# Ledger of designs, part 168: peptides against a protein of PDB entry 3T7K

Target 1, 248 residues: chain A of PDB entry 3T7K
Amino acid sequence: KAEKILARFNELPNYDLKAVCTGCFHDGFNEVDIEILNQLGIKIFDNIKETDKLNCIFAPKILRTEKFLKSLSFEPLKFALKPEFIIDLLKQIHSKKDKLSQININLFDYEINGINESIISKTKLPTKVFERANIRCINLVNDIPGGVDTIGSVLKAHGIEKINVLRSKKCTFEDIIPNDVSKQENGGIFKYVLIVTKASQVKKFTKLINDRDKNETILIVEWNWCVESIFHLNVDFTSKKNVLYQKK

## One batch from the design tools (peptide; made by RFdiffusion4, then SolubleMPNN)

Design b2_p24_4_s2 (from b2_p24_4, 11 letters changed)
Fold by OpenDDE base, seed 4:
Structure b2_p24_4_s2 (fold): chain B 248 residues (1-248), chain A 24 residues (1-24)
Amino acid sequence: as target 1 above (248 residues)
Amino acid sequence: NWFEELKKKNEKELEEALELESKW
């Protein structure tokens, strides 16, 4: 059926997209439309797997979803596109009225607002955002909204190797892991990095660390600090936004 | 119309995503 539909076109584009969707197309596509998209070099996956070499995200706008945040870790992210790309493409292909010899849909017209070339270019870097920031081991409170698995999965996609989950009510100093990064000459390295949700946790962890390891560097941030770092594909250590405690 | 239904579904999914974003 797809072949018959596409046979009216003299030439088919190859978009070379391996994509996931977020905030759109939850129900997926019918078999015919999947085959049409496949013949146009568009493959849509339900989940993110490294083996699939994903290069595209479909979303209506910048979102804080797991898929969107992880898409910024693609190697590279080539395109961040609005769902209207697929809609308009399929609409044109299924149109009986248009004796179109060619598909006239340019993917560049469907870029997600705020995902610019600067962001896309950073996805071509050989390192992940938190790796570049010398953050490899973090402590995460167990009561974080969104859950430790989702948050942890996003953080790992962006170069955090080890996530230590802290039971906020029961944890001791011995439960807190150091950020084990070899001091490179030019980067501020925090020995303890923590993501917390409450001011009481800041007080607790600050006390625990300072009482046992008085002279060490500490960074305590909100989840929003991580999100902003991901959206910019850069950690700005000069910003105090979403930083709850910092000791250099 | 399939396309209009698809748009409406996507609008709903966006709302759901935004609601999720409000939680974390």
Scores: peptide ipSAE 0.245, ipTM 0.852, DockQ to the pose 0.876
Fold by OpenDDE base, seed 2:
Structure b2_p24_4_s2 (fold): chain B 248 residues (1-248), chain A 24 residues (1-24)
Amino acid sequence: as target 1 above (248 residues)
Amino acid sequence: NWFEELKKKNEKELEEALELESKW
């Protein structure tokens, strides 16, 4: 059926998209439309797997979803596109207007607002955003909204190797892991990095660390600090936005 | 038509995604 529909076109574009969707196409596509998209070099996956070499995200706008945040870790992310690309493409293909010998849909007309070439270019870097920031090991409170598994999975996709989950009510100093990065003389390397949700946690962890390791560097941030760092694919250590405590 | 229905579904899915974003 798909072949018969596409037979009216002299040439078919190959878009070379390996994509996931977020905030759109939850019900997927019918078998005919999947086959049409496949013949156009558009493959849509339900979940992110590193082995699939994903290069595209479909979303109506910038979203904070797990899929969207992880898409910024693709190697590289080639395109971040609005769902209207697929809609207009399928609409053109299913159109009975005899005069269309070619598919006239340009990917660049469907870019997600705010995902610019500067962001796309950073996905071509050999390192991940938190790796470049010298953040390898973090402490994460167990009561974080979204859950430690989802948050941890996003952070790992962006170069954090070790996530230590802290039981905020029961943890001691011995439960807090150091960020095991070699001291570079000129870089703001923090020995202790923590993601917390409450001011009471800031007071607790700062006391525990300062009482046992008085002269060490500490960074305590909100989840929003990580999100902003991911959206920019850069950690700005000069910004105090979403930083709850910092000791250099 | 199918395309209008698909657009409406995507609008709803966006609203749901934005609601989820408000939580974390």
Scores: peptide ipSAE 0.244, ipTM 0.853, DockQ to the pose 0.881
Fold by OpenDDE base, seed 3:
Structure b2_p24_4_s2 (fold): chain B 248 residues (1-248), chain A 24 residues (1-24)
Amino acid sequence: as target 1 above (248 residues)
Amino acid sequence: NWFEELKKKNEKELEEALELESKW
């Protein structure tokens, strides 16, 4: 069926997209439309797997979803596109009225607002955003919204190697892991990095660390600090936004 | 129209995504 629909076009583009969707197309596509997209070099996946070498995200705008945040870790992310790309493409292909010998849809017309070339270029770097920031081991409170598995999965995609889950009520100093990074000459390394949800946790963890490991460097942040770092593909240690406690 | 239905579905999915994002 797809071949018969596409036979009216003399030349078919090859978009070379391996994509996931977020905030759109939850029901997927029918078998004919999937085959049409496949013939155009567009393959949509339900889940992110490293083996699939994903290079594209479809979303109506910048979202804080697991899929969107992880898409910024693709190697590289080639395109971040609005769902209207697929809609307009399928509309042209199914249109009986247009004597169009060619599909005239440009990917660049469908870019997600706020995902610019500067962001895309950073996805070509050999390192991940938290790796570049010398953050390899973090402590994460167990009561974080979204859950430790989802948050942990996003953080790992962006170069965090070890996630230690802290039980906020029962946690002792011995439960807190150091950020084991060799001193690179040119950046502030925090020995303890923590993601917390409440001011009471800041007071607890700062006391535990300062009482047992005096004069060590501490960074305590909200999840929003991680999100902003991901959206910029850069950690700004000069910003106090979403930083709850910092000791250099 | 299939395209109008698809747009309405995507609008709903966006609202659901935003509601989820408001929680974390």
Scores: peptide ipSAE 0.237, ipTM 0.850, DockQ to the pose 0.907
Fold by OpenDDE base, seed 5:
Structure b2_p24_4_s2 (fold): chain B 248 residues (1-248), chain A 24 residues (1-24)
Amino acid sequence: as target 1 above (248 residues)
Amino acid sequence: NWFEELKKKNEKELEEALELESKW
């Protein structure tokens, strides 16, 4: 059925998209439209798997969803597109009125606002954003909104190797893991990195660490610090935004 | 029209995504 629909076009584009969707297309597509998209080099996946070599995200705008945040870890992210790309494409293909010999839809007309070439170019780097920042091991409080699994999965996609979940009410100093990175000559490595949700946790963890390991470097941040770092694909250690405590 | 229904569904899904974002 898809072949008969596409037979009216003399040439078919190959968009070479392996995509996930967020904030759009929750119900997916019918079998005919999936086959049409496949013939145009557009494959949509339900979930992110590293083996699928995903290169595209469909979303109406920049979102803080797990899928959107993880899409910025694709190797590379080639395109971040609005859902209108698929809608207009399928509308043109199903239209019987247009004697169009060619599909006239340009991917660049459907870019998500705020995902520019600078962001896309950083996804071509051989390292992840937190890896470049010398953050490989973190401590995460167990009462974080969104849950430790979702937050942890996003952080791992962006180069955090080890996530230690802290039971905020019961944890001791011995439960806090160091950020085990070799001292690079050219930048302040924080020995202890923590993501927390409230001021009482900052007071607790700063006391525990300073009482037992007085001279060590500490970074305590909110989840928003991680999100901003992901959206920029860069960690700005000069910014105090979303930093709750810093000891160099 | 299928396309108008699809747009309306996507608008709803965006609202749901924004509600989720407000939580974390």
Scores: peptide ipSAE 0.244, ipTM 0.853, DockQ to the pose 0.880

Design b2_p24_4_s3 (from b2_p24_4, 11 letters changed)
Fold by OpenDDE base, seed 3:
Structure b2_p24_4_s3 (fold): chain B 248 residues (1-248), chain A 24 residues (1-24)
Amino acid sequence: as target 1 above (248 residues)
Amino acid sequence: SYYEELKKKNEEELKEALEEEKKW
């Protein structure tokens, strides 16, 4: 029983982690190790739910997985840790050799490379990354790799309120929704924001919009533009990277 | 050991994740 294993320690840390895993621990943990982790204040969830108040992710590195991208929307993300944290912790706890009165594992030694304090600090902001960028309503092509549900779920986690799915072959101008944001004084607002996969879609949508709604602002990007924005928790409108079309 | 096997499995899962990332 986990209690007998932990009884050898005089003091137990409370890590206060509510975590998901990606790129590691797909099979979970054995019952004893789950109980040990729970007693140390480490709870691992299979899925992301807002009600669980998740604050941690375990991953071997920065990944483009749904879970990793969504973890950057946690309020706040307290820790992004390598799976070796759990492994080393459990190894130390199960070790009979070490007359260790205390668990000597520091969370900060297991930080995921590239998730720094600047990223973590931005997760404490009251707004989401796309909300700060004045992007509320977007158009998404239906043939996007990963599927509209997964992509849409990630975008919603990061402050997109409305996702309009466009049937790229059949859509008309009337199917394209405007980005309905109140003019904030200091930010470039694009009336039409679209995520597309092909150059032919850029040509189609630019023509449809320019023919019917002249002189309006248009932003057409690849999914990678969203990913880079999420990984930085900042939208850089000065960058042309992954921007397919921009009209100011 | 159980945990060495777990590490090996995590390495395999990482490879799978990296291949999946190329798709979207």
Scores: peptide ipSAE 0.531, ipTM 0.943, DockQ to the pose 0.872; fails the geometry check
Fold by OpenDDE base, seed 1:
Structure b2_p24_4_s3 (fold): chain B 248 residues (1-248), chain A 24 residues (1-24)
Amino acid sequence: as target 1 above (248 residues)
Amino acid sequence: SYYEELKKKNEEELKEALEEEKKW
């Protein structure tokens, strides 16, 4: 029983982790280890739900998985840790040899490479990355790899309120929604924001918009533009990387 | 050991995740 195993320690840490895993621990943990982790204030969830107030992710590295991308939207993300944290912790706890009065595991030794304090600090901001960028309504092509549901879910987690799915072959100008944001005086709002997969779509949508709504601002990007924005928790409008068309 | 097997499994899961990343 977990209690008997933990009884050898005079003091137990409370890590206060509510975590999901990606690229590790697919099968979860045995019952004893789950109870041990729970007593140490470590709760691992199978799926992301806002109600769970998740604050941690376990992953071997930065990944482009749905869970990892969404973890950067946690409020805040306290820790992004390598799975070795759990393994080393459990190994120490199960060790019969170490008359350790205390568990000596430092969370900071297990940080995921590339998730630094700058990234963590941005998760404490009151706004989401796309919200800060004045992107609330986007158009998404229906043939996007990964599917509109997955992509849309990630985008919503990061502050996009409305996702309009465009049928690339059949859509008309009337199917394209504007990015309805209040005119902030400080410029840089795109009226039309689109995520596309092909150069032919760029040609189509630019023509449709320019023919019907002349002189409006347009941003057409690849999914990678969104990914980079998420990984940096910042939208860089000066970068041309993954931007297919821009009209200011 | 159980934990060495768990590490090995995590390595496999990482490979799967990396292959999935190439799709989108």
Scores: peptide ipSAE 0.533, ipTM 0.943, DockQ to the pose 0.874; fails the geometry check
Fold by OpenDDE base, seed 2:
Structure b2_p24_4_s3 (fold): chain B 248 residues (1-248), chain A 24 residues (1-24)
Amino acid sequence: as target 1 above (248 residues)
Amino acid sequence: SYYEELKKKNEEELKEALEEEKKW
């Protein structure tokens, strides 16, 4: 059926999109439309897997969803597109009124607002955002909204190798892991990096660390610090936004 | 039309996603 529908076009574009969707198309597509999209080089996946070599995200806007945050770790993220791209494309293909010899849909007309070339270009870098920031091992409190698995998965996608989950009420100094990174000459390396949710946790962890490991570098941040770093694909150590405690 | 309904569904899915964003 799809072949018969597409036969009216002299040339078919190959968009070469391997995509996931967030905030759109939860019900998927009908079989004919899936086949049409496949013939146009558009493959939509339900979940993110490294083996699928995903290069595209469909979303109506920038979202703080797991899929969207992880899409910024694609190698590279080629396109971030509004769902209207798919809708307009399929509408044009199914149109009986227009003697269209070709499909005239430009991907650039459907870019998500705020995902600019500067962001896209950073996804071509050989390193991930937290890797570039010399953050490889972090401590994460167990009471984080969204859950440690989801948050941890996003952080790992962006170059954090080890996530230590802290039981905030019961943890001791011995439960806190150091950010064991080789001292690169040019980067401020924090020995202890923690993501926390409450001011009481800041007081607790700063005391535990300062009492046992005096004069060490400490970075305590909110989840929003990580989100901002991901959305910019850059860690700004000069910003105090979402930083709860910093000792250099 | 089918695609107008699909747009409407996407609008609702966006609202749901925006509510989920408030959680984390």
Scores: peptide ipSAE 0.533, ipTM 0.943, DockQ to the pose 0.873
Fold by OpenDDE base, seed 4:
Structure b2_p24_4_s3 (fold): chain B 248 residues (1-248), chain A 24 residues (1-24)
Amino acid sequence: as target 1 above (248 residues)
Amino acid sequence: SYYEELKKKNEEELKEALEEEKKW
């Protein structure tokens, strides 16, 4: 059926998109539309797998969803597109009225607002955002909203190698892992990096660390610090936004 | 139409996503 529908076009574009969707298309597409999209070089996946070499996300806007946050870790993210791209494309293809010899849909007209060339360019870098920031091992409190698995998965996608989950109420100093990064010359390395949710946790962890490992560098942040870093694909250590405690 | 319904559904899914964003 898809072949018959597409046969009316003299030339078919190849968009070369391997995409996931967030905030749109939860039910997917019908079989014919999937086949059409596939023939146009558009493959939509249900989940993010590294093996799929995903290069695109469909979303109505910038979202704080797991998929959206992870899409910024694609190597590279080529396109972040509004779902209207797919809808308008399929509408044009299924249109009986227009003897269209060509598909006239430009993907550049459907870019998500706020995902600019600067962001896209950073996804071409050989390193992940937290890797560039010398953050490879973090401590994460177990009571974090969204859950440690989701948050941990996002952080890993962005170059954090080890996530240590802290049981905030029962945690001791020995439970806290150091950020084991070789001192490279050009960046402030924090020995202890923690993501926390409450001021009481800041007080607890700062005391535990300072009492046992005096004079070490500590960074305690909120999840929003990570989110902002991901959305900018850059860690700004000069910003105090979402930083709860910092010792250099 | 099928695609108008799809647009409406996407609008609903966006609302759901925005509510989820408030949680974490």
Scores: peptide ipSAE 0.535, ipTM 0.944, DockQ to the pose 0.898; fails the geometry check

Design b2_p24_4_s4 (from b2_p24_4, 11 letters changed)
Fold by OpenDDE base, seed 1:
Structure b2_p24_4_s4 (fold): chain B 248 residues (1-248), chain A 24 residues (1-24)
Amino acid sequence: as target 1 above (248 residues)
Amino acid sequence: ERYEKLKEENEKELKEALEKEKKW
């Protein structure tokens, strides 16, 4: 059926998209539309797997969803597109009135606002955002909204290798892991990196660390610090935004 | 039209996603 629909076009574009969707297309597509999209080089996946070599995300705007945050870790992310791209494409293809010999849909007309070439270019870097920031091992409180698995999965996609989950009420100093990175001569490496949710946790962890490991470097942040770092694909250590405690 | 319904569904999904984002 798809072949018969597409036969009216002399030439078909190959968009070469391997995509996930977030905030759109939850119910997916019908079989004919999936087949049409596949013939145009558009493959949509339900979940993110590294083996699929995903290069695209469909979303109406920048979102804080797991899929959106992880899409910024694609190698590279080629396109971040609004769902209207697919809708307009399928509308043109199913239109009986258009004597168009060619599909005239430009991907660049459907870019998500705020995902510019500067962001896309950073996804071509050989390193991940937290790797570049010398953050390899973090401590995460167990009461974080969204859950440690989701948050941890996003952080791992962005170059954090080890996530230590802290039971905020029961943890001791011995439960806190150091950020084990090779001392680069010129970079402010934090020995202890923690993501927390409450001011009481800041007081607790700062006391535990300072009492047992005096004069060490500490970074305590909110989840929003990680989100902003991901959205910019850069860690700004000069910003105090979403930083709860810092000791250099 | 089928694609207008798809737009309406996407608008609903966006609202739901945004409500979830307020929590984390």
Scores: peptide ipSAE 0.327, ipTM 0.881, DockQ to the pose 0.825; fails the geometry check
Fold by OpenDDE base, seed 3:
Structure b2_p24_4_s4 (fold): chain B 248 residues (1-248), chain A 24 residues (1-24)
Amino acid sequence: as target 1 above (248 residues)
Amino acid sequence: ERYEKLKEENEKELKEALEKEKKW
């Protein structure tokens, strides 16, 4: 059926998209539309797997979803597109009125606002955002909204190697792991990096660390600090936004 | 008609996603 629909076009574009969707197309596509998209070089996946070499995300805007945050870790992310790209493409292909010899849909007209070439270019770097920031090992409180598995999975996609989950009510100093990074010449290294949800945790962890390891560097942040770092593909250590405690 | 429905569904999904984002 798809072949018969596409036979009216003299030339078919090859978009070369391996994509996931977030905040759109939850119910997927019918078999005919999937086959049409496949013939145009557009393959949509339900889940992110490294083996699939994903290069695209469909979303209506910048979102804080697991899929959107992880898409910024693609190697590279080639395109971040609005769902209207697929809708307009399929509308044109199913249109009986247009004696169109060619499909006239340019993917560049459908870029997600705020995902510019500066962001896309950073996805071509050989390192991940937290790797560049000298953050390898972090401590994460167990009561974080979204859950430790989702948050941990996003952080790992962006270069965190070790996620230590802290039981905020029961943890001791011995439960807190150091950020084990060899001194690079030009970057501030924090020995202890923690993601927390409330001020009482800041007070607890700062006391535990300062009582046992008084002279060490500490960074305590909100999840929003990680999100903003991901959205910019850069960690700004000059910003105090979403930083709850910092000791240099 | 089918693709207008798909737009409406996507708008609903976006609203649901944004409500979830307020929580984490």
Scores: peptide ipSAE 0.329, ipTM 0.881, DockQ to the pose 0.821
Fold by OpenDDE base, seed 5:
Structure b2_p24_4_s4 (fold): chain B 248 residues (1-248), chain A 24 residues (1-24)
Amino acid sequence: as target 1 above (248 residues)
Amino acid sequence: ERYEKLKEENEKELKEALEKEKKW
């Protein structure tokens, strides 16, 4: 059926998109539309797997979803597109009124607002955002909204190698892991990096660390610090935004 | 008509996603 629909076009574009969707297309597509998209080089996946070599995200706008945050770790992210791209494409293909010999849909007209060339260019870097920031091992409180698995999965996609989950009520100093990175001269390396949700946790962890390891560097942040770092594909250590405690 | 419905569904999904985002 798809072949018969596409036979009216003299030339078909190959968009070369391997995409996931977030905040759109939850119910997927019908079989004919999937076949059409496949013939145009558009493949949509349900989940992110490294083996699929994903290069595209469909979303109405910048979202804090797992899929959106992880899409910024694609190697590279080629396109971040609004769902209207697919809708307008399929509308044009199914249109009986237009004696269109060609498909006239430009990907660049459907870019997600706020995902600019500067962001896309950073996805071509050989390193991940937290790797560049010398953050490889973090401590994460177990009561974090969104859950430790989701948050941990996003952080790992962005270059965090080890995630230690802290039981905030029962943890001791010995439960806190150091950020095991070699001292590089050009970046503030924090020995202890923690993501917390409450001021009481800040007070607890700062006391535990300072009582046992008084001279060490500490960074305690909110999840929003990580999100902003991901959205910019850069860690700004000069910003106090979403930083709850910092000891240099 | 089908693709208008798809737009409406996407708008609903976006709203639901944004409501979830307020929690974390």
Scores: peptide ipSAE 0.331, ipTM 0.883, DockQ to the pose 0.844
Fold by OpenDDE base, seed 2:
Structure b2_p24_4_s4 (fold): chain B 248 residues (1-248), chain A 24 residues (1-24)
Amino acid sequence: as target 1 above (248 residues)
Amino acid sequence: ERYEKLKEENEKELKEALEKEKKW
């Protein structure tokens, strides 16, 4: 059926998109439209897997969803596109009125606002954002909104190797892991990195660390600090935004 | 008609996504 629909075009573009969707197309596409998209080099996946070599995300705007945050870890992210690209493409293909011998849809016209070439270029870097920031091992409180699995999965996609989950009510100093980074290349290495949700946790963890491991460097941040770092694909250690405690 | 419905569905999904973003 798709072949008959596409037969009216002399040439078909190959968009070479391996995409996931977030905030759009929850119900997916019908079989004919999936086949049409596949013939145009557009493959949509339900979930992110490293083996699929995903290079695209469809979303109406920048979102804080797991899929959107992880898409910024693609190697590279080639395109971040609005869902209107697919809609307009399918409309043109199904239109009988347009005596168009060619598909005239440019994917560059459908870029998500705020995902610029500077962001795209950073996804081509050989390192991940937290790897570049010398953050390898973190401590994460167990009561984080979104859950430790989702948050942990996003952080791992962006270069965190070890995520230690802290039971905020029962944890001791011995439960806190150091950020095991040997090379102090640029003075931005914290021995203890923690993601917390409450001011009481800041007081607890700062006391535990300072009482047992005096004069060590500590970074305590909110989840929003990680989100902003991901959206910029850069950690700004000069910013105090979403930093709850810092000891250099 | 079908693609207008798809736009409406996407608008609903965007709203739901934005409501979820307020939680984490």
Scores: peptide ipSAE 0.337, ipTM 0.884, DockQ to the pose 0.847

